# Ledger of designs, part 209: peptides against a protein of PDB entry 6J54

Target 1, 223 residues: chain A of PDB entry 6J54
Amino acid sequence: NENLFASFIAPTMMGLPIVTLIIMFPSLLFPTPKRLINNRTISIQQWLIQLTSKQMMAIHNQKGQTWSLMLMSLIMFIGSTNILGLLPHSFTPTTQLSMNLGMAIPLWSATVFTGFRYKTKTSLAHFLPQGTPALLIPMLVIIETISLFIQPVALAVRLTANITAGHLLIHLIGGATLALLNINTMTAFITFTILILLTILEFAVALIQAYVFTLLVSLYLHD
Target 2, 42 residues: chain B of PDB entry 6J54
Amino acid sequence: QFQFTGIKKYFNSYTLTGRMNCVLATYGGIALLVLYFKLRSK

## One batch from the design tools (peptide; made by RFdiffusion4, then SolubleMPNN)

Design b2_p25_3_s4 (from b2_p25_3, 19 letters changed)
Fold by OpenDDE base, seed 4:
Structure b2_p25_3_s4 (fold): chain B 223 residues (1-223), chain C 42 residues (1-42), chain A 25 residues (1-25)
Amino acid sequence: as target 1 above (223 residues)
Amino acid sequence: as target 2 above (42 residues)
Amino acid sequence: SLSLLLQALAQEMAEIAAAAEEALL
């Protein structure tokens, strides 16, 4: 396929998928600290992890805080992959819905099952909002049940759509800029400026989407 | 704060227990309906 | 079925993107 979506195709080498290597690559960016006083990069990473962990787990009790390691690893993984995906000619694994579903479904299931195990009454009561008129109870319970099952899909699609849309827009504007270089240099300059601004925005979006994904998983655990 | 009497004590949308019971009753009703239609088709 | 749906969606998105690219040029 020779289109804008060609960059979203899983890369292969000699018929072998290299996606596995791409997915594992971000782990190399986060080495384990070995010294009391680490270098600046590791120190910043640890500070960010500590900050996000404190913020993310503030709503959880002691039992919920046991998930901190998993949630922090998740946000680092998604965040790093999203940022790396903004590099030229880079493949972003999180643009693949299959990958995001692969993360969302197990995590969602774990949170739901954990809720039913330890907070059975609250979890069951969650299917009925407080103050619902009596006549609407059966229908609302059904709707809420359906809503629950849509959550993992919505979680995965939200992340995928936001990242994919950003990449697509960058490619479109980038392509337009290149095409306009030989037509109108002034317009090309304007388009290029927009591209730069958009790229900056996408860096923010990449981090925000990683945070939102992790936060929602955390909220499902709490609720 | 809410004082319910009779059936409303067990089935209400305000108390945690009441909400839970409503949900269970709804699922139970659906299960019975599914069972009924399954047996009816035979 | 999900794979087919995703493939169909990807195809539709590709067509839209191609049209958008053509419109921008």
Scores: peptide ipSAE 0.036, ipTM 0.679, DockQ to the pose 0.021
Fold by OpenDDE base, seed 2:
Structure b2_p25_3_s4 (fold): chain B 223 residues (1-223), chain C 42 residues (1-42), chain A 25 residues (1-25)
Amino acid sequence: as target 1 above (223 residues)
Amino acid sequence: as target 2 above (42 residues)
Amino acid sequence: SLSLLLQALAQEMAEIAAAAEEALL
């Protein structure tokens, strides 16, 4: 029990330098194209990146498209780390709130500041929804301001909580399955089936959370 | 669509400029209140 | 302060996990 919790409390990899290696490891899975016609695996990866790029940047103007490289790198990083984290006995860096805050806060602040710099009037007006009754204006402006400051927290916590909860559940059900193998094989089989289904779900969640994280950052940029 | 006159022209929730002015007025009011309480405590 | 918050969060998660495991068993 304590060993399972230790994987979430502290990086399972012994030291900070090892954590750095874990974070950099996904980069090895995405080599840079060197040929006009690349290997099948690289071609598929590039194709997926292009598709996601087109979808994400379709809502942005030319100025917003300047962020395409950063946003695509972000989604690839989060997605790859999340998927790799689902490997047995692997450590997922995105389960660490500190890491997600480290990504969310700068990106959020950059988007907000960019909005204020290029669309000052619209950005300021965003704090007051259109059509608000006059008597509710001051309170609503305050609420919207608070909402803005909650955005980076919500962004980081959403990603962290979803991935961490999934991992935790997999570990718990996995542990229960192992425990039940010595008690009741039939029940253990049922639990194992649930574990498999849950694992499949977590693969989907891992990708979705990466996408949502990047999408929200892009939406904040768009204002 | 809506023609506002007087103060409503500058402070409304329908026009972009009106919304901006309302936000600025709200922040200004809060800042003045904070300043008032700060000066009162000293 | 952030480290303290993370530690608190980790402790809460550990408690929830322990409770969930106990409930499953």
Scores: peptide ipSAE 0.095, ipTM 0.691, DockQ to the pose 0.022
Fold by OpenDDE base, seed 5:
Structure b2_p25_3_s4 (fold): chain B 223 residues (1-223), chain C 42 residues (1-42), chain A 25 residues (1-25)
Amino acid sequence: as target 1 above (223 residues)
Amino acid sequence: as target 2 above (42 residues)
Amino acid sequence: SLSLLLQALAQEMAEIAAAAEEALL
């Protein structure tokens, strides 16, 4: 049973953390273009980045668009790490709650502080929804304040739980397929087909979770 | 357009300024309650 | 405290994995 969770343990080599190298590796897959006409792969990557940037920043004003570089770097980092984590027997840094908290908390705090700095009146007004009955105002303000502090936790846990659960399912179904190979080849084939379908789903989930994480950060900035 | 007069002009749930003042009043009230209980416990 | 939380989460995941394995077998 413990062998199933071996992939979730932080890899170390000779007492040195390899996790730092794994985190930096996805950056090598996205080189900066130096030529006016780039290779097809680089051109496609830049095109996708531009499209996603236009879609995500469409809801922001000019001042909010200053965050475009940071948000695009974040989505590229999370997306690339999640996809690479789906490789057989690979370690995904985003499965570690500590890493996700390390990203979510500073970004959340930055969005909240920028809101209070530039839009103090609007930010304070967000603690009370419009049209609230007068008697419920104190209670609702307290609830909304608590909700604000839950945001970074929910952001980190959502990403971690979704990627971890997907990775765990792949291992479990893969293990079941291997166990059934010598028992019944037909059932093993069916289980293997499910594994392939699940893997395709997890690729989609990996991209979606990266997008949702970045989108929510941008949404908190807009609020 | 809602026309508010008196205290409702400054404390309402429909205007931006009114909502802000309600939030500040709530936090101020909580702070005063906490202060009261701390002073009472001494 | 973080290590304790990680251990608790790992234990819960292990229990879920064991239950899933039993259900597949």
Scores: peptide ipSAE 0.106, ipTM 0.675, DockQ to the pose 0.020
Fold by OpenDDE base, seed 3:
Structure b2_p25_3_s4 (fold): chain B 223 residues (1-223), chain C 42 residues (1-42), chain A 25 residues (1-25)
Amino acid sequence: as target 1 above (223 residues)
Amino acid sequence: as target 2 above (42 residues)
Amino acid sequence: SLSLLLQALAQEMAEIAAAAEEALL
C-alpha cells in the first residue's frame, strides 16, 4: 500500500540507510571538464556555473570571493538534488529538515564567525541599524540578536517547507486526478492540466530555492 | 560626517564606532541583569 | 535525536494517511 507520505520516508535496504548513496549520486552528473570545448551538456553546466558565480560574487570583494567554490558547490548540490527529487517515486534528501539544518547551521556559523574575525566593527554595528533613536537602541539590539539566531533555522525551514509542500501538492493533485478518472473524465482532464502546470512550477521552485539558499548564505557573509 | 561631543561621541547610532559601543553596552547590561538575578536567588 | 524525532513524525503521518485512505475506500 502507498500513502501520501511514502515518498518522504527515508529509504533503507536491509536495515541500512541508502540516503548516503542518494546524496552522492548528483555528483556523478557533473563531471570535470578536460577539454577546451566540451560536449553540450558540460558546456551548459559550465555556463550556468559561471553565470551564477558572477552574480553571487559581484557583491563580494576579493577576500569574499574566496567563498566562491563553497557557494557554487552548495547551489549545485541543492539544485541537483531538488531536480532529481521531482522524478516520479524519487526520494529528495532536501525534504528532510535534518539535512538542511546540517547544511545551514555550519554555513551560517562560518559566515558569522568570519564576519566577526575580519570585520568586527561592522559586524557588531550590524546589530544596531544606523539612525536608530536612542530610546529604542536596547530593544532593537535584542531583536536584531534574535533575528541573527533565527537565520539558520529560517534557511533550513524555507528550503524544506517549499520542496516538501510542492511534493505533497503534486501527490494530492495526482491522486485526485486518478480518482476522478473513474468519476468524471472531463474534470479529471482539468485536474491533470493543473498538475502539469504545477509540475512545471515546482521545477522552477526547485532551482529558485537552491539559489535563494545560497544567496542568503552569501548575503550573510557580506553582512 | 557627524561630530559628537561628550557621551554621544562614544555612544551614538550614526557612527560605526558608536553603534558598536551601544551594542556592547546593551550586552553588558543584559549580562549584569542576569548576574544580578542569579545572585539574588541565592 | 532530531533525526529520530523526524522519523517518528513521518511514521505517524504515514499511518494517518493510510487510515484516511482506508476510510475513503
Scores: peptide ipSAE 0.035, ipTM 0.651, DockQ to the pose 0.022

Design b2_p25_4_s2 (from b2_p25_4, 16 letters changed)
Fold by OpenDDE base, seed 1:
Structure b2_p25_4_s2 (fold): chain B 223 residues (1-223), chain C 42 residues (1-42), chain A 25 residues (1-25)
Amino acid sequence: as target 1 above (223 residues)
Amino acid sequence: as target 2 above (42 residues)
Amino acid sequence: LEELLKQQLELIEATFKALALLLSK
């Protein structure tokens, strides 16, 4: 049982955390373009970034578009770390709830504070939906306030749970496949096929969760 | 378009200003209740 | 703005439904 979570333990070298290096590693995969016409890989990467940027910024006004750089960096970071984490026996930092909370809470607070800073009236009005019966106003305001504070938790848990669950499934099915190789080759082959399909799905989930995380942050900013 | 008069002009769930005022009133009421219980215990 | 928010939420729901369908297959 403990062996299942061994891959989720934060790696250290001689007591020094190497998690920082692991987190910083994806940044090396995104070099800055220096030429007018770069390599095909870099061009495709830049094209994808532009597409995602257009989608994310379509919901914001000009003031909200100032967050474009941060949101794009966030999605690239989360997406890259999630994909790299799908490598066999690799450690995915985004599986750690502490890391996701560390990202979600500041971003959430920044979006909320930005809303209060520039759209104070609208932000306060969001605690009360339109058309609420008068008798339900106090209770509904309290519920909406609680909902606001649950947002960062939901944001972090969603990302963590989805990635962690995917990793656990890959490890479990992978382990089962190895165990079945000596028992029933046909069943092992079926299990292996499922593993491959699941791995492909997890790649998609990794990207989608990164997008959803960034989108929700952007949505909270838009109010 | 809504036409409100009197107290409903300032406290309504349809207009932006009305919603804001309702929220502020709710928080103010809660704060007063907390303050009351705090002072009562002393 | 509320309509835009609703559209984004619907998009999120659609993506989750699509993922659920992929998981069910």
Scores: peptide ipSAE 0.241, ipTM 0.738, DockQ to the pose 0.021
Fold by OpenDDE base, seed 4:
Order: C-alpha cells, then structure tokens, then sequence
Structure b2_p25_4_s2 (fold): chain B 223 residues (1-223), chain C 42 residues (1-42), chain A 25 residues (1-25)
C-alpha cells in the first residue's frame, strides 16, 4: 500500500529538491504579452483571466478590486499546477498539504487583517450573529472565533483532499488496468475506460478547486 | 425597528454597534478570567 | 453584500453536489 502513496513523495534528484522547479514550471506557460495583438494562445489566456477576474471581483468594492491581481495569479497558479498534475505519473505540488497551508494561511491572514483595518466595526460584529439570545452571546462569540481560525485549515484541506483523492483514484485504476492486462483483457479494457472517464472528471475538479480556493479567499476579503 | 434603551442600547445583538460591544466585552471578560487564573496559580 | 456571499456559497454547494453526483454514477 505504500506504493500507492509513492507518487506523492516530493521528488528529488541527487538530493536536490526538484519540487521547487516543478512549482515554478507553470509560470513558463503564461508568458507576458509583448504585442498589441498576441498569438492565439496568449489571447485566449488573457481572455480567460479577464473573464474570471470580472466574475471574482464583481462582488467587491473598488478597494477590493485591488486584490484582483493577487487572486488571479493564485487561481492561475493553482489551476495550472493541478492540470499539470494530471499528466501520467507526474507530481502535483498542490497535493502537498504543506504547500496549500503555506498559501492559505498568509492569504487568509491578509484578508482578515485587511478587514480589521478598514472595516473594524463590521469585522468585530461578525463574531456575533444578529438576533442571538443574550445568554448565548459569550459562547457563540467563542465558537465564531474558533470558526475563524478553522477557515484557513478548511481551505487548505479542501484543496488538498480533492486533488489527492483524484490522483489516488487515477493511480489505483491505472494500476489495476496494468495488472489485468495479462489476466483478462476484456476487464482491463473496461477499467481503462473508467480511467479515461475519471481523468476527464479530474480535469474538471482541478479547475473547480482552483476556482473555489480563490473564491473563498475573495469571500473572506469581502467580509 | 427595535428601540433599545439603557444597557441594551450598548449591548444588543441586533445593532452593529451593539454586536461589536458584545464581542469586545466577551474578549475582555475572557482576558480577565485568564489573568485571574494566572494570578491565582502564583 | 451578504446576499452576494450567500449566492456564491450556494453556487459552490451546487458545484460540489454536482461533482458528488458525477462521482456517485
């Protein structure tokens, strides 16, 4: 069973962490535009970024619009890494909980602190829902405070779990297919078909999770 | 709309200011309790 | 603002439900 998780081990070459290069690789897929009218690939990328930016930032005021660059970079990073991770026998950095926590915690902290700086009264009021009975106020405030600290953990775990689960399924079914090649070719064909369908699903999941991650960060900022 | 008078004006769960004050009071109370237990253990 | 947040949360929940349905098939 250890072989199932072997693909999730951080890759190293000669003791050097290749994972750093893997994390940086998606940046090469999104070059900066140098012309007024770029090639089709760059134009499509810019269009997608613009579309997602409008959707994400439509809920924010002008002050919140300042975060558009950071949020768009985040979604591009997570999305690209997730998609690249779906390549056969590739390593997905976003499957590492440490990485996702490393992204989620600072961003969450930034959003929370930004809220306290600019909307102190509203932010403090969020710890107490409206209409709460007076007797439950102290306990509820404590619960809401704890809930706030769980947010970054939930954000990181959600992304990690969804991507990791998908990868595990792909590896399991792929391994089963290989094992059945010499046992029953018909069954192997069926499992292979399932693998293809699962791969398509994981592409969708990869994009959705990237979007959800950025959306939640944006949501916390909007609070 | 709700009209609050007295202490309820400052500590209510319906107004923004009231909610804020309740939260601050709760944190203050917890801080005082922690201090009390810390001093008691000494 | 809260209504917009609720709408976004509903969309997220809908997407997760859809994913769950796809996985359950």
Amino acid sequence: as target 1 above (223 residues)
Amino acid sequence: as target 2 above (42 residues)
Amino acid sequence: LEELLKQQLELIEATFKALALLLSK
Scores: peptide ipSAE 0.204, ipTM 0.725, DockQ to the pose 0.020
Fold by OpenDDE base, seed 2:
Structure b2_p25_4_s2 (fold): chain B 223 residues (1-223), chain C 42 residues (1-42), chain A 25 residues (1-25)
Amino acid sequence: as target 1 above (223 residues)
Amino acid sequence: as target 2 above (42 residues)
Amino acid sequence: LEELLKQQLELIEATFKALALLLSK
């Protein structure tokens, strides 16, 4: 059973963490623009960033747009790491719950505290939905408080679980395909086709999860 | 548009201020209960 | 809150569509 999860073990070489290099590698794929008209690849990247930024900031007011840089950097980081993780036999740092929690908890706390700082009244009011019967107010406030604390956990677990599940499926089907190569070539071809389709799906999931993660952080800020 | 008078003016589930006060009251009540049990154990 | 709920629903729908695509294969 551990062999199935061997790909999720943090890679180390001679006791040195290679994970840090893996995490930093995506940053090399996004160079800073130096010219007015950059290369095609850089131009496409900038275009995508602009599109995503416009979509994300459409939800926020001017004060919320101050977070645009952080949110965009977050989505780029998560997205790039997720996509790179779909490469064969690659390690995705975002499959590690610890990493996602490390990102989710500080960002969540920052958004919550920012909300309390600038919109204290509204933030406190969010613990009680409108129109609640008077008798249910204490119970509902407690539930909403608990819900608030579950938010960072849900944020991290959602990302981790989706990416991990995807990788697990890819590895399982891939392993099955390899095993079937010596048994039945026809069935192996079918399973291989499924693997390709699954991989394409995981690409989409990777991008969606990155977007959702960033979006939820922004939504918590907006309250 | 509900016109609330008396205690309902300050503790309403429909107004922003009322909701805030309800939340604060709930937290205050919980804090008092916790304090009571702590003092009772002594 | 309504916007948050809408976004959550959209996310759920997207995930289900993705799953459906996976299952259809």
Scores: peptide ipSAE 0.214, ipTM 0.737, DockQ to the pose 0.021; fails the geometry check
Fold by OpenDDE base, seed 3:
Structure b2_p25_4_s2 (fold): chain B 223 residues (1-223), chain C 42 residues (1-42), chain A 25 residues (1-25)
Amino acid sequence: as target 1 above (223 residues)
Amino acid sequence: as target 2 above (42 residues)
Amino acid sequence: LEELLKQQLELIEATFKALALLLSK
């Protein structure tokens, strides 16, 4: 059991957290443009950011579009970290529930408080769906309130669970492949093929989860 | 368009204001209940 | 909100279909 979860242990050297360096590393992959005509890689990155920004901010008004920078940075951070985490024997910070909660809770609270500040009436009205029978109003309001407080937890757990599950599966199948290399080459080849397919899937999952996380934060802001 | 009269004008599940008031009333009621139990315990 | 979600889902489906078409060729 310890060997299975060894890859999820936060790396430290002499008690100093290396996690900070790992978290900061993705920022180096996205340099700021300094030229009017940039390199192909930077141009592609800018194009992707613009595309995602248009899709994400199409939901928001001008006031909500102020959050565009934060949301785009968030999706880039989560996406990059998730992809980097798929490297063999790499540590993915997003597998740590503490990190995801640390991101989700403040962002969620900010969105909720922003909603209460600028759209108090609408925000309060969201606790009661339209057309609710009068007798069910108190209970439904309570349920909706609880649902609101579950949102940050669900957001964090969803991201963590999806990425962690993928990592675990990659490690398990990878380990099985290595174990079968000298036992049965044919079976090992099949297992290796499955591993490749799984890794491709996890790349997609990494991007999707980053997008979903950011999208949900954006939707909570829009209310 | 909904036309409500009386108390239903202020507390309804169809209008934005009505929904808001219902939510506030619910929270107020819960707060009063909690207060009542706290005062009773003392 | 639901309409926006539906629009987003449609966009996702369209992108996946486009990707699938590219991979099928």
Scores: peptide ipSAE 0.127, ipTM 0.682, DockQ to the pose 0.019

Design b2_p25_4_s3 (from b2_p25_4, 15 letters changed)
Fold by OpenDDE base, seed 2:
Structure b2_p25_4_s3 (fold): chain B 223 residues (1-223), chain C 42 residues (1-42), chain A 25 residues (1-25)
Amino acid sequence: as target 1 above (223 residues)
Amino acid sequence: as target 2 above (42 residues)
Amino acid sequence: LEELLKLLLEAIDATFKTLAELLSK
């Protein structure tokens, strides 16, 4: 089954890691505006960023809006990498759990620590939901504490699993299509159609997962 | 809205302060239990 | 928690709507 996962191996050329270049490549697609009226492509990008920023920052107060730059950069990075990863035979860095953990853990920690620093009482109170029966308080506090520590793991695994599963499915169906080309052209055509539909679905998933990842980070900040 | 007296004033699941105190008490209790078992093994 | 659940539900609903729209095309 190594052939199935070969596309997920970190690419290297002559022993040199090219993963860094792959990660940096999406940044070239988002140039900084230098004019009041920019090109159509840049204008659309800025418009999308503004829309998403307004939606995400609506949850936060003025103090929380200081995180807008980081959150927007995060969603742009994850979104762009996910979309580019859907190109044929492309490597998606976000399929690597290590990368997602590397993003999730620091961001989660930052959100939790900021919460404890500025909203200590509220943050501590979140370990106990309102209206809990007195007898269940100790158990529930423990469960909530465990839930807190699972958050960064869930954040990373969700993104990784969804993107990875999509890629695997695309590769499997694609491989099946190629195999069926010489066996039955009609069935191969059907399989190819399914592949196209699946690819469209994965584009949507890529964007959604980027949004969810950023949203959850923002939500943890808001507490 | 809720009138609590005695211990319920400080430890309740309805007020923000009460919930905070409950959480702290729970953590404190766990810490004491862990400490007890550590000292018992010595 | 309730607000989070509402947000999640809204996000899921939006996702399904977008997917349905994409699949209908």
Scores: peptide ipSAE 0.110, ipTM 0.686, DockQ to the pose 0.021; fails the geometry check
Fold by OpenDDE base, seed 4:
Structure b2_p25_4_s3 (fold): chain B 223 residues (1-223), chain C 42 residues (1-42), chain A 25 residues (1-25)
Amino acid sequence: as target 1 above (223 residues)
Amino acid sequence: as target 2 above (42 residues)
Amino acid sequence: LEELLKLLLEAIDATFKTLAELLSK
C-alpha cells in the first residue's frame, strides 16, 4: 500500500531537491525559434501554440489577449509535464497539490483583481445572478462569494486528482501484471493489454487537463 | 426595459447597477454585523 | 455565467461532433 504512493514522493539526491530540475526540464523541449524557417519539430510546436492561442483568446477582447503569452506558457508547461510524467518511473510535478495550488492561486488572484480593476461594476454584479428573488439576495451573495474562493481550490484539485488517479491506475495495473507473470501468464497478458489501453487514455487525459486548466483560467479572466 | 421606482430602482436583481448595489449592501451589512459582534464581545 | 455555460455547451457539442465524425470514419 505504501509502495503505491512511493512514486509520488518528491525525489531528492544527496539532500538536494531534484524537483526543481524536473520542473525546468520541459523548457528544454521547446527551444526558441532561431531562423525564419525552422526545423519541422519547432515549426509544428509553434503551429500548435498558435492554434491553441487562437482558440483560447478568441473569447477575449484585445485587452484580454494580453494574457495570451501567460496562458500559452501555462498550457505548455502543464501539458509537457503531464506527458513526461507518463514515462516509466517518472515523477510528475503536477501530481503534487502544492504545485498546482502554487499555479492556481496566483493566476486566479490575477484574474479576479484584473476583473475588479477594469470591470468593477460587472464583477461586483456577478455575485448576484439576475432575477433573484429579493428574499434570497443576501444568502445568494454569500454563496457566490464562497463559490469564488472555491474556484482556485477546484482548479488545483481537478488537475491534481485527474493526473494522480491516472498514475495510480497505471502503477496498480503494472504491479498486478508483474505479480501475475509467475502465477498466470494468460491473466498477466490481459492485464498488460489493459495497461496499454489505460496508458493511451492517460496521454489524452494529460493534454485535456492541461487545456481545461488553462481554459478555466481564461474564462475567469473573461468573467 | 424594466421600470423600477423608489428603492427598487437602486436595489434590484435585474439591472447591473441594482445588482451591484445589492452586493455592496450585503457586504456592508455583514461588515456591520461583524463590527457589532466585536463590540458586543468587548 | 450564462455566457460561460453557453461556451461550455458549445465546446461539449463540438467535442461530441468531432468524436462522432471520428467514429463514423
Scores: peptide ipSAE 0.031, ipTM 0.663, DockQ to the pose 0.019
Fold by OpenDDE base, seed 3:
Structure b2_p25_4_s3 (fold): chain B 223 residues (1-223), chain C 42 residues (1-42), chain A 25 residues (1-25)
Amino acid sequence: as target 1 above (223 residues)
Amino acid sequence: as target 2 above (42 residues)
Amino acid sequence: LEELLKLLLEAIDATFKTLAELLSK
């Protein structure tokens, strides 16, 4: 059972953290365009970035669009790291809660403080939903305040849990498939089919979770 | 549009300003309660 | 919250469609 979590251990060489190199590696996969017509891979990347940026910034005014660079870099980072994490025997930094908290807390704080700075009235009013009965106002304000502070934790845990759960399922079903190869080839084929379907799902989840993480940060900013 | 008079003008759950004031009043009340218990303990 | 759920569903659909397109090529 201990071997199941071996893939989630932070890799080190002679006590030096390789995690830093792993985190920086996705940046090499997205080179800056230098030509009017770039390679097909770069063109697809640019198209995806433009598409996602258009979708995310559509909800923001000109002032909110200042965050476009940060949000797009965030989605690219999380998305690329998640996809790379699906490679066999790879380490995914986003499976570490510390990593995701390190991203979620500052971004959440920035969005909240930005909201209070530029839209103070709206941000303060957000603690009380419109049309609330007068008797429920104090309780609801407290609940909404607690909800606000839970947001960064929920944001980090959601990403971590989804990616980690996916990895665990792939390892478990993959291990079961290998074990069944020597017992029953027919059952092993069924489990292998499930593994393929699960892998496809996890590729989708990897991208979706990156998008959701960034989208929620954007929505908190839009507040 | 809602027309409020008196205290309801400043403390309501429908207008933006009213909601803001309600939130501030709630936080102020909590702060006063905390302060009261802190001063009572000493 | 309802808008968020709608956006999530749209994102899921878009991701699956994109994945299907990539696999079909």
Scores: peptide ipSAE 0.082, ipTM 0.657, DockQ to the pose 0.023
Fold by OpenDDE base, seed 1:
Structure b2_p25_4_s3 (fold): chain B 223 residues (1-223), chain C 42 residues (1-42), chain A 25 residues (1-25)
Amino acid sequence: as target 1 above (223 residues)
Amino acid sequence: as target 2 above (42 residues)
Amino acid sequence: LEELLKLLLEAIDATFKTLAELLSK
């Protein structure tokens, strides 16, 4: 059972944290444009960044659009790390709950504090939904307060669980395919087909989870 | 548009101000309860 | 909460559609 999680152990070289280098590696895949007409890959990247930026920041006012750079960098980081993690025998830092909490908690706190700073009345009013019966007001306020504190945990766990579960399934089905090659080639072919379909799904999930993570942070900022 | 009078003017679940006041009242009540139990233990 | 869920679902749907369009080309 422990062998299943061997790929999720943080890699180290002589005790040195090489995880830092792995985290920084995706930044090399997104070079800054230097020409008016860049390479096709860079042009596509810039186009995707612009599309996602317009989609995410459309819900924010001019004050909220100040966060656009940070949110776009976050989605690019999480998305790139998740995609690179689907490479054979690759380590995905986003599978580590500690990393996701390390990102989620500061961003969540920043959004909540920003909300209280600029929109104090509206932010406080969010603890009580409109039209609540008078007798349920105290209880519902408490529940909403608890819900607020669960948000960073849910944000981190959602990303971690989805990516980790996907990796586990790929490893398990991949291992089963290899084991069935010597037993039944037809069944092995079926499992291999499922593995391919699952891998394609995990690529989509990797991008969607990165988007959802940043979107929820953005929504918490908008309140 | 709702026209509230009396206590409902300040404590309602429809207006932003009313909702804010309800939240503050709830937190204030909890704080008073905590303070009561703290003083009772002494 | 319902509006947030609707926005989330719309965003996911938009993401899938854009991804499908990119994969089809």
Scores: peptide ipSAE 0.162, ipTM 0.684, DockQ to the pose 0.024

